# Peptides against a protein of PDB entry 5B16: the designs that were tried, part 5

Target 1, 136 residues: chain A of PDB entry 5B16
Amino acid sequence: TPSRINHNERLEFLGDAVVEFLTSVHLYYLFPSLEEGGLATYRTAIVQNQHLAMLAKKLELDRFMLYAHGPDLCRESDLRHAMANCFEALIGAVYLEGSLEEAKQLFGRLLFNDPDLREVWLNYPLHPLQLQEPNT
Target 2, 136 residues: chain A of PDB entry 5B16 as posed
Amino acid sequence: TPSRINHNERLEFLGDAVVEFLTSVHLYYLFPSLEEGGLATYRTAIVQNQHLAMLAKKLELDRFMLYAHGPDLCRESDLRHAMANCFQALIGAVYLEGSLEEAKQLFGRLLFNDPDLREVWLNYPLHPLQLQEPNT

## One batch from the design tools (peptide; made by RFdiffusion4, then SolubleMPNN)

Design b1_p9_1_s3 (from b1_p9_1 with H6Y L9V)
Fold by OpenDDE base, seed 2:
Structure b1_p9_1_s3 (fold): chain B 136 residues (1-136), chain A 9 residues (1-9)
Amino acid sequence: as target 1 above (136 residues)
Amino acid sequence: SPIEPYLPV
């Protein structure tokens, strides 16, 4: 039986891939004329720790992290990194226990506060297989 | 979102 720490790190590992994948796919279809360099730049901006930490804050993960790990999070950068990791773990868990679609919905919901922008992001055409739940 | 200004809305 893996420790809680190992389990969380495994979820983080999975979530990191899911976040990057979802971001990549949406950017690819959303910007059909953007070259690879531009796509990579946008992806970096979306998945970097600073941004993911902001998304995590929307879920009040900052309160959770400070409560559970306050003594270890004396620096803003430490908190940011921890929040980003926790966010990835959450997305990983949603994907694992739910589906890619559910992970997509949660991620997209957090990416945009404006409902109109959110809908543009979420409803951009995706490959049909991306709507299928993984068989594990 | 970092890409809000660039979305094709």
Scores: peptide ipSAE 0.351, ipTM 0.905, DockQ to the pose 0.155
Fold by OpenDDE base, seed 3:
Structure b1_p9_1_s3 (fold): chain B 136 residues (1-136), chain A 9 residues (1-9)
Amino acid sequence: as target 1 above (136 residues)
Amino acid sequence: SPIEPYLPV
């Protein structure tokens, strides 16, 4: 059986894809007139380690990382990278054990503190096929 | 959020 480290890395791999996908889909629909370059810029800003680490702080992953992996985290940048990876693993786990919808909800809740902005992000009208199968 | 100022709200 794979080690805990291997399992976590595999979850990060999956979570990275899920975060990228969810971000891409929402940006695509929220900004219908924005060219690919602009969409890509927004996506990069959302999924970059610094931002994901900020989202991770909302889940108190900073406390967890320092407690469990303190000796490996000598600098703030090291902590940031570790937190971003841990966040990806979490999203990957939510998708794997739950659903894309559950991953979407968790990610959206963390992206925005303002409930009105969160509502726009999470519930902006999508393509009819997506609306028909939200739990895919 | 990095895109908060640009959301259509």
Scores: peptide ipSAE 0.364, ipTM 0.912, DockQ to the pose 0.158
Fold by OpenDDE base, seed 4:
Structure b1_p9_1_s3 (fold): chain B 136 residues (1-136), chain A 9 residues (1-9)
Amino acid sequence: as target 1 above (136 residues)
Amino acid sequence: SPIEPYLPV
């Protein structure tokens, strides 16, 4: 079996794809008149490391990270990067052990502080085949 | 700095 570090890197790989996928799908449906360039720019803003680190902070991953790896994260930029990666790994783990729906719910909850916006994001009708999607 | 997305609500 791979080391713990390898597990986290693999989970990050998976989580990166999940975050990008969820973002892409929701933006696609929520903004039907937005051109590809706009969709791509919007997606980048959502999934960029600085933003993911901010989402990670909502889960108190900053405190966790400093406790576990403080000496290696003395710079703010290092901490931010590590938090973003850790967030991706967490989403990957949620998807892997739970479901895409659970990953979607967690991600959406963190994306919006406004509950009205959150509900629009999470409950906007998506592709009909989503009803046929396996949990994992 | 990144902020939460604006949606058509």
Scores: peptide ipSAE 0.216, ipTM 0.840, DockQ to the pose 0.141
Fold by OpenDDE base, seed 5:
Structure b1_p9_1_s3 (fold): chain B 136 residues (1-136), chain A 9 residues (1-9)
Amino acid sequence: as target 1 above (136 residues)
Amino acid sequence: SPIEPYLPV
């Protein structure tokens, strides 16, 4: 229904901001000597539709999308964009109903299959205020 | 992920 679509788009809007913020903060601390241009390029690589679609595939969103909307997703690019948008909406929903910390945990789990790399990403020192108020 | 090879592990 139109109402459901609108809600999903609103969640996508929120999730896009959350994903970008989390990515920016972690890159900033993990690469203290990397210039702004490098940070921006790295962020783009992480948050672009192609990559988010790969993360969405780990959640089997592709199977869901093809079942529900297959006729409208005949192109790989269309499916990729839809999966990325759905992933953003999911992150938005997790943030909305849970917390920034929960969104961070989910996002980090999907970013890395290697538990050692995941540990570094999730637990690298951040600003004290962010550590004190992770549920904002 | 694109970032994996570059993390300071």
Scores: peptide ipSAE 0.033, ipTM 0.711, DockQ to the pose 0.232

Design b1_p9_1_s4 (from b1_p9_1 with E4A L9V)
Fold by OpenDDE base, seed 2:
Formats: sequence, C-alpha cells, structure tokens
Structure b1_p9_1_s4 (fold): chain B 136 residues (1-136), chain A 9 residues (1-9)
Amino acid sequence: as target 1 above (136 residues)
Amino acid sequence: SPIAPHLPV
C-alpha cells in the first residue's frame, strides 16, 4: 500500500543516518590518525549501496525482494539499490523499535563474519592518549 | 567485509 511504501521510505531515511553515524563513530576511533578525507572515503566504502546490498544478502533479503518485486528488479543494479534501501530501512526499524545499541550490534555482526573482527569493530580499543586522558 | 584487513587486529 502507499502507506507502507511511505513508511518504508521513512525508515530508510532514518536507517541511512544511523548507518552513517555508527560507521563514522567506529572509523573515528579505529583510525585516530586518519585525516578527514580518508575517513570520509572509508565511510563511503562501507555504506555504499553495493556493500549494503551484500549485507542485506546475508539476511536473505534478496529472496523476499524478488518474491515481492521480481518483475521490477530484473537489473542487477536495481536489485542492489533496492536491497541497500531495504537494509537501511531494517536498521532504521531496529533503531526505532529497539535502540541504537541493538542497531550497532546488528550492523557489526553483518559487517564481519569473523568474531574477532567483530570484537575489534564493536569494542574498539582506546587510543593511548584516550587512556591517559579518560575524561576526554 | 572489504575493510576487515584494515582493522587493527
């Protein structure tokens, strides 16, 4: 229904911001010496449609998308874009109905299959200067 | 993940 479509787009809007925020925060702490341009480029790589579509595929959203919208998703690029949007909407919903922490956990779990890498991403070590200045 | 190799593990 038009109402559902509108709602999904609103969730996508929110989810896009959440994904951007979470990515930004993690990159900021993981790469304390990386300049803004590098951080921005890195973020773009993480949140670009192709990557988000890959994450969506891990949730098997492609099966649902093709079932519901197969005729409209004949092109790979169209499917990728739709998958990315659907993923953002999902993250938005998780944030909205749950919490930012839950969104972070879900996103991190999908970003890395290796538990050790997940741990580094989700629980980044404090930089030595941060350890020396705990109040900053 | 495309960024996995860049993480400080």
Scores: peptide ipSAE 0.038, ipTM 0.723, DockQ to the pose 0.204
Fold by OpenDDE base, seed 1:
Structure b1_p9_1_s4 (fold): chain B 136 residues (1-136), chain A 9 residues (1-9)
Amino acid sequence: as target 1 above (136 residues)
Amino acid sequence: SPIAPHLPV
């Protein structure tokens, strides 16, 4: 049985891929005339640690992290990095134990506070073949 | 989100 740390790192690995994938797919459809460079720039902005840490803060992971690991997170940059990693692990866990759709819903819900923008992001038309695929 | 894309809404 792997340690809790190793398990979380594995989940982080999975979650990183899920976050990047979901971001890529949504940007691709939302901006059909945007060149690859623009898409890549937008993706980087969304999935960078600074932003993921902000999303993690919406889930109050900062309070959790400080309670559980306070002595090791005395630097703001360390806390931010840890929060981003924890967020990825969470998304990975949601995908693993639930579905890609559930991970998509959670991620999209956190990306936008405005419900109208959220709906556009989450429900933008997909290719018919994608709609036929299972959630996991 | 301050880094959210400007969606065509």
Scores: peptide ipSAE 0.042, ipTM 0.735, DockQ to the pose 0.136
Fold by OpenDDE base, seed 5:
Structure b1_p9_1_s4 (fold): chain B 136 residues (1-136), chain A 9 residues (1-9)
Amino acid sequence: as target 1 above (136 residues)
Amino acid sequence: SPIAPHLPV
C-alpha cells in the first residue's frame, strides 16, 4: 500500500482539479462579460499557492505543520507552498469522502468572510452536471 | 499583500 505521503500527494492532485473547476464555474457565471484572459487571471489569483495558503491559515494548518516540520518550513515560501498543498489535499479528501457539494461549501466558506458575498458566490447558477449529480 | 476575491453583484 502507498505511504501516507503518497496518499497525500494523490489527494492534492485531485484537490487541485476540484478547486480549479469550482473556481472556473463560479467565475464564468459571476462575470458574464469578462474576457477569457480576465477570467484566467482572476482564477489564478484565487487558486495560486499564496492565496490557498491564506485559506489554509484560516484553518490554522500552519500551527500543525510547524510543530511537525518546523525545521523544514523555516522559510516563508516553503511554508506557503506546503500549506497550499495541504489545502488542496484537504479539498480532495472532502470531495472523495463526501461530495462535490461539500467541497464547494467548504471552499466558499473560506473564500469569503462576508456572509452576503458568500451567498452570492455559492448560490449562483450551477453547471448542469452539478445539478444532475450533486454527490459525484 | 494578500489577494482577496471580490464580487460586484
Scores: peptide ipSAE 0.043, ipTM 0.736, DockQ to the pose 0.185
Fold by OpenDDE base, seed 4:
Structure b1_p9_1_s4 (fold): chain B 136 residues (1-136), chain A 9 residues (1-9)
Amino acid sequence: as target 1 above (136 residues)
Amino acid sequence: SPIAPHLPV
């Protein structure tokens, strides 16, 4: 079996893809007239490490990170990167052990504090197959 | 400044 570090890195790899995928799909449908450059810029803003670290803070991952790895995270930038990576690993784990829908729900809930915006993001009809297979 | 997406409602 892989070490804990290897497992976490693998989950991070998966989570990175899931976060980018979910972001891309939602942006694509929510902004049908936005050109590729705009979509790409918007995606970058959502998935950049600084933002993911902010989302991680909403889960209070910073407290646990500092408890477990405080000496290694003395720099603010190091903490941000670690939190972003941890967030990706979390999303990867949720997708792996649960479903894409569960990952989407978690990610969307963290993206928006405004309930109305959250509902638009999470419940915008993206494809008919989503209704047929909601848990995929 | 905080990073936040803005969506049409």
Scores: peptide ipSAE 0.041, ipTM 0.724, DockQ to the pose 0.137

Design b1_p9_2_s1 (from b1_p9_2, 4 letters changed)
Fold by OpenDDE base, seed 4:
Structure b1_p9_2_s1 (fold): chain B 136 residues (1-136), chain A 9 residues (1-9)
Amino acid sequence: as target 1 above (136 residues)
Amino acid sequence: LQRLLEALQ
C-alpha cells in the first residue's frame, strides 16, 4: 500500500501532464499562426511553479498548507513550490476521479478572472480524441 | 502572462 505522500506524488505526476496538455491544446487552437517558440513561451508562463502557486492561492491552498505544513514551509519559495505541487495533485485528482472536462473547467476558471477571456479560453475546440471520449 | 492577456484581447 502506497503512503499518502506517494499517492500525492502520483497525483502530482498525473496532474503535471494534464496541466501541460490542456495548456498546450488551448494555446494551439487559440493561436493558429503562432510559431512553436511563441507557443512554448506562453505554455512555460502558464505552467511554471510560480504561476501554479498563484492559482493554488485562489483556492486558498496557501492557508491550508500553512495550517497543515507550516513548520516545513519557512521560506516563501518553499511554500510556492509546495503549493504548485499541491495544485498539480489536485488537478490530477479531478481528472482521475472526475473527467478531463472537469479538470479543464477548473483550470480555465482559475486562469482568468475576466469572464470574457475565460470563455474564449474554454470554448476552443477539443482534440478529436476527446470528442470521442468526452468524459475521459 | 501579460503578453498572453494582451494576445487574448
Scores: peptide ipSAE 0.118, ipTM 0.835, DockQ to the pose 0.230
Fold by OpenDDE base, seed 1:
Structure b1_p9_2_s1 (fold): chain B 136 residues (1-136), chain A 9 residues (1-9)
Amino acid sequence: as target 1 above (136 residues)
Amino acid sequence: LQRLLEALQ
């Protein structure tokens, strides 16, 4: 049986894919005229360790990380990498135990503090029910 | 991210 650490790494693996997928899909639909290079640039910006670490901080994961691994995370860069990985594992867990929709909602809520921007992001791609009301 | 935010606004 894998250790809890191994399980976390597996969740991180899954979460990385989920974050990448959600980001890619939303960017694809939000910017239909943007070339691949631009899409890739935006995706990189969103999923890079520095940004994911900031999202993790919104969940106060830094408190948990410092508690568990404080001596090993004296460098800001080390903490950032660990936080990003932890965030991916969390998203992986949310997807695994919940759904892609729940992962999407959590991720989107963290991405944007502005409710208008958040709603724009979360509405892409359009939900099947939203497709029934194209004029709203 | 700044460019992304600007694009979304």
Scores: peptide ipSAE 0.061, ipTM 0.777, DockQ to the pose 0.238
Fold by OpenDDE base, seed 5:
Structure b1_p9_2_s1 (fold): chain B 136 residues (1-136), chain A 9 residues (1-9)
Amino acid sequence: as target 1 above (136 residues)
Amino acid sequence: LQRLLEALQ
């Protein structure tokens, strides 16, 4: 069986796709008149390591990371990268063990502290078939 | 990201 590291990297691979997809779908519907370049810019801002690391910090993943890997994460940039990867792995796990809807809800809750903005983001639902096919 | 937040308001 794969090592813990292999499992985490596989979950990260899956989570990266989920985060990318959810971000893309919501931006697409939120900004119907925005050109592709603008959509891509917003997506990059949301899914870049710097931002995902901040979301991971909201879940206090930094406490675990520093405890387990402190010597390897002496630089801020290294910690950000590791935190972003850990966040992706977490989203991947939520999708795998739960559903895309649960991943969407968790991601949306973390994206916005303002409940009004959160509601706007989450009120652009994914297609029902996408929610019904979690094993694809 | 700040621009996104402004666009949502």
Scores: peptide ipSAE 0.239, ipTM 0.874, DockQ to the pose 0.227
Fold by OpenDDE base, seed 3:
Structure b1_p9_2_s1 (fold): chain B 136 residues (1-136), chain A 9 residues (1-9)
Amino acid sequence: as target 1 above (136 residues)
Amino acid sequence: LQRLLEALQ
């Protein structure tokens, strides 16, 4: 029986892939004429630890992390890394227990505060195969 | 990221 830490690491592993996938798919369709280098640049900006930590902060995970693990998170870089990992684990859990669509919705809502941009991101037509429920 | 936001607008 794996420890609780192992469970979180496993969820993080899964969530990392989900975040990467969702980001890649949306960028691919939103920018049909953008070369791979540009797509990769945008993806990096979205999925980098600093940005994911910001998204985690919107969920007030910072308060949770500091309360539960403050002694180990005295440095900003340590907190950022932990926050990003926690965010990935959360997305992984949402995907695992819910669906890719639910993960997509949560991720999109956090990505953009501007409702117009959010709607563009979330409602842009995707390939039908990407709308299928995954086997988990 | 700012460049991305600008591109989406």
Scores: peptide ipSAE 0.212, ipTM 0.866, DockQ to the pose 0.230

Design b1_p9_2_s2 (from b1_p9_2, 4 letters changed)
Fold by OpenDDE base, seed 4:
Structure b1_p9_2_s2 (fold): chain B 136 residues (1-136), chain A 9 residues (1-9)
Amino acid sequence: as target 1 above (136 residues)
Amino acid sequence: LQRLLEALS
């Protein structure tokens, strides 16, 4: 059995892919006329560590991290990086033990504070296969 | 992100 750290790193690995995938899919459908460069720019902005750390802060992971790992996170950049990784691991865990739909809902809820924008993001028509199996 | 918000609005 791998160590707790190894589990977290594996979850982070998975979560990174899930965040990337969800971001890509939603951007692809939301902006059908946007060229690849624009899509890539939006995706980069969404999945950058600085932004993911902000999302993590909405879950109060900053307080958690400072309590559990304060001495190792003296610099803001260190905390940001750690929170981004922790956020990815969390998304990975939600996907692994729950579903892609649950990961999507959590991610979308955190992406937008504005309820109208959130609804547009979360409820935009997706691929037919995803509609048929929303929880897979 | 600001551009994204504007594009979605």
Scores: peptide ipSAE 0.108, ipTM 0.834, DockQ to the pose 0.236
Fold by OpenDDE base, seed 5:
Structure b1_p9_2_s2 (fold): chain B 136 residues (1-136), chain A 9 residues (1-9)
Amino acid sequence: as target 1 above (136 residues)
Amino acid sequence: LQRLLEALS
């Protein structure tokens, strides 16, 4: 069987795709008149390591990570990258063991602290096939 | 991201 590290990397691979997909779909519907360049800019801002690390911090992943791997994460950039990767792995695991809907809900809850903004983000429709087959 | 928040508000 693969090592625990390898499993985490596989989950990260999956989570990266899930985060990017969810972000893309929601932006597409939220901004129907925005050109591709603008959509891409928003997506980059949401999914870049710096932002995902901030989301990871909301889950207190930094506390766990510094305890387990502190000596290797002395640089702020190293910690940021590790936290972003861990966040992706978490989203991947939620998708794998749960559903795309559960991943969407978790991601949306973390993206916005303001309930009104969160509601706007989460209530834009997904493609019907995604609703019918959340695990594919 | 700040621009996104402004656009949503």
Scores: peptide ipSAE 0.109, ipTM 0.834, DockQ to the pose 0.231
Fold by OpenDDE base, seed 1:
Structure b1_p9_2_s2 (fold): chain B 136 residues (1-136), chain A 9 residues (1-9)
Amino acid sequence: as target 1 above (136 residues)
Amino acid sequence: LQRLLEALS
């Protein structure tokens, strides 16, 4: 019987892979002439703990984290790391209970506040359902 | 991330 901590770590493991995959696929199609080094640079910027923690903050996970684990998160670096892990676990849960498409949509909405940039990101690659419903 | 935003805009 795994503990809740163990369960969260498993979700984090899955979420890390999903975030990495989605980021890689979108960058690959968005920049067809960019070398691997450039793609890797963009990917690192997107998936690094500092950035994922900022995405987690949009979901107010910092407020929740401080309430539940304040005494254990005295350092800003500790909080950032915990928030990034929690964000990965959330994406993992969305993928597990929903679908890759739902994880993609959630991740894209958080990545960009600008709706035009968001739309460009989410259209690479174009999902089969988007091909079937081009005007929606 | 800033470079990415510039590249997408």
Scores: peptide ipSAE 0.065, ipTM 0.793, DockQ to the pose 0.235
Fold by OpenDDE base, seed 3:
Order: structure tokens, then C-alpha cells, then sequence
Structure b1_p9_2_s2 (fold): chain B 136 residues (1-136), chain A 9 residues (1-9)
């Protein structure tokens, strides 16, 4: 049986890919005329550790991290990196135990506090196959 | 990220 740490690292690995994928797909369809460089810039902004750590705070993961791992997170940069990793692991777990749709919904809800922007992000028309098979 | 938010608005 793998250790808890190994399991978390595996979930982080999966979650990193899911976050990257969801971000890429939504940006691709939201901005059909934007060049690759622009898409990449937006993606970087969304998935960088600083931003993911911010999303993690919305789930109060900072309280958890400081309580469980405070001695190892004395620097802001260390906490930010750990928070981002924890967020990725969470998304990975949601995808693994739930679905891509559930991961998408959670991620989108956290990305935007503004209901209008959230609606645009989550419900902007995607490729027909993606609409028909949201979990694949 | 701010530019993205503006683009979505």
C-alpha cells in the first residue's frame, strides 16, 4: 500500500493535467480569434502557482496546510507552492472519484466570483463532442 | 489574469 504522501503526489500529478486541460479547452473556445501566444499567456496566468494558491484559499486550504505543515511552510513562497500542489491534488481527486464535469464545475466556480463571468466560462459553447460527452 | 478578466467582461 502506497504511503499517504505518495498518493497525494499521484493525485497532484493527475490534477495538474486536469487543470491544464480544462483551462486550455475553455480558453480555446472562448477566444476563437486569439493567437496561440495569447492563449498561452492566459493559461499561464490561470495555472501558475500564485493563482492556484489563491483558489486554494477560497477552499480554506491555507488553514489546513498551516495546521498540518506549519513548520515546513514558514516562507510565503513555500506556502504558495504547497497550496498550489494541494489544489491540484484536490482537483485530481474530484476528477478521479467524480468526473471531469465535476472538476470543471468546481474549478469554474472558484475562478470567478462574478456570476456573469462564471456563467460565460462554464457554459460557453464548446465542441459538439465535448458537449455530448462532458466526462471524456 | 486581470487582462483575462477584462477580455471576458
Amino acid sequence: as target 1 above (136 residues)
Amino acid sequence: LQRLLEALS
Scores: peptide ipSAE 0.268, ipTM 0.887, DockQ to the pose 0.235

Design b1_p9_2_s3 (from b1_p9_2, 3 letters changed)
Fold by OpenDDE base, seed 1:
Structure b1_p9_2_s3 (fold): chain B 136 residues (1-136), chain A 9 residues (1-9)
Amino acid sequence: as target 1 above (136 residues)
Amino acid sequence: LERLLEALQ
């Protein structure tokens, strides 16, 4: 059986795809006139280690990382990278144990503190029930 | 991104 570390890396692999997918889908629908290059740029900005590390910090993952790996994370860049990976693994776990919707909700909640911006983000793409209400 | 979303509102 794989080690816990290997399992975490597997979750990271999955989570990376989930984060990329969610980001891509939302950007695609939110910015229908934006060319591929722009979409890719925004996606990169959202999923880059620095940003994911900030999201991870909102969950206080830094406390856990420093507790477990403090001596190995002396450099801020090392901490950011580890935090980003841990965040991806967490999203992967949420997707695996829960659903894509739950991963979406968690990710969106962390992306925006502003409730209005959050709701705009989370509403793309439109839920099937929302598609039935085109005039709203 | 936030600024872009704000522009959509």
Scores: peptide ipSAE 0.043, ipTM 0.733, DockQ to the pose 0.254
Fold by OpenDDE base, seed 5:
Structure b1_p9_2_s3 (fold): chain B 136 residues (1-136), chain A 9 residues (1-9)
Amino acid sequence: as target 1 above (136 residues)
Amino acid sequence: LERLLEALQ
């Protein structure tokens, strides 16, 4: 069986796709008149390591990372990268063990502290078939 | 992201 590292990297691979997809779908519906370049800019801002690391910090993943890997994360940039990867792995796990809807809800909750902004983001639902076929 | 927040308001 794969090592823990292999499992984490596989979950990260899956989570990266989920985060990318959810971000893309919501931006697409939120900004119907925005050109592709603008959509891509917003997406990059949301899914870049710097931002995902901040989301991971909201879940206090930094406490675990520093405890387990402190010597390897002596630089801030290294910690950000590791935190972003850990966040992706977490989203991947939520999708795998739960559903795309649960991943969407968790991601949306972390994206916005303001309930009004959160509601706007989450009120652009994914296609029903995507929610019904989580194992595809 | 700040621009996104502004656009949502």
Scores: peptide ipSAE 0.105, ipTM 0.821, DockQ to the pose 0.229
Fold by OpenDDE base, seed 4:
Structure b1_p9_2_s3 (fold): chain B 136 residues (1-136), chain A 9 residues (1-9)
Amino acid sequence: as target 1 above (136 residues)
Amino acid sequence: LERLLEALQ
């Protein structure tokens, strides 16, 4: 039986891939004329730990982390990394026990405060394989 | 990011 930590790390592993994939797909469709280097740059900006930690803060994971793990998070950088990892694990869990659509919705909701930009992001075409299995 | 996307879309 895996430890709670191992389980969280596994979810983080999965969530990292989901965040990367969703970001890649949406950027690909949002910017049809943008070269690979530009797409990669935007993706990096979106999925880097500092940004994911900001998204985690919107879910008040910072308050949660300070309560649950405060003694281990003495530095701002430590908290940031922990929140980013926790955010990935959360997305992984949403994907695993919910659906890719639910993960997409949650991620998009957090990415943009502006509802118009959010809708643009969320309504771009799904990958053909996702259309065949929309809940996977 | 929002600023950038708004400018590009």
Scores: peptide ipSAE 0.065, ipTM 0.794, DockQ to the pose 0.237
Fold by OpenDDE base, seed 3:
Structure b1_p9_2_s3 (fold): chain B 136 residues (1-136), chain A 9 residues (1-9)
Amino acid sequence: as target 1 above (136 residues)
Amino acid sequence: LERLLEALQ
């Protein structure tokens, strides 16, 4: 039986893939004329630890992390890394126990504060194969 | 990021 730490690491592993997948798909379709280099650059910006930590902060995971693990998170860089990992684990859990659609919705709601941009991101048509995914 | 994506749209 794996430890609780192992479970979190496994969820993080899954969540990392989900975040990157969702980001890739949405960028691909939203910017059909953007070259691969641009797509890759923007994906990197979206999924980098600093950005994911910002998204985690919107969920007040910073308060949780500082309360539970403050002694180990004295540096901003340490907190950022832990926050990003925690966010990935959360997305992984949402996907695992819910659906890709639920993960998509949560991720999209956090990505944009602007409601117009949010709606474009969330409502843009995706490829039929993604729509047919068993976990959607 | 939001501004960047907005500029691209």
Scores: peptide ipSAE 0.047, ipTM 0.757, DockQ to the pose 0.240

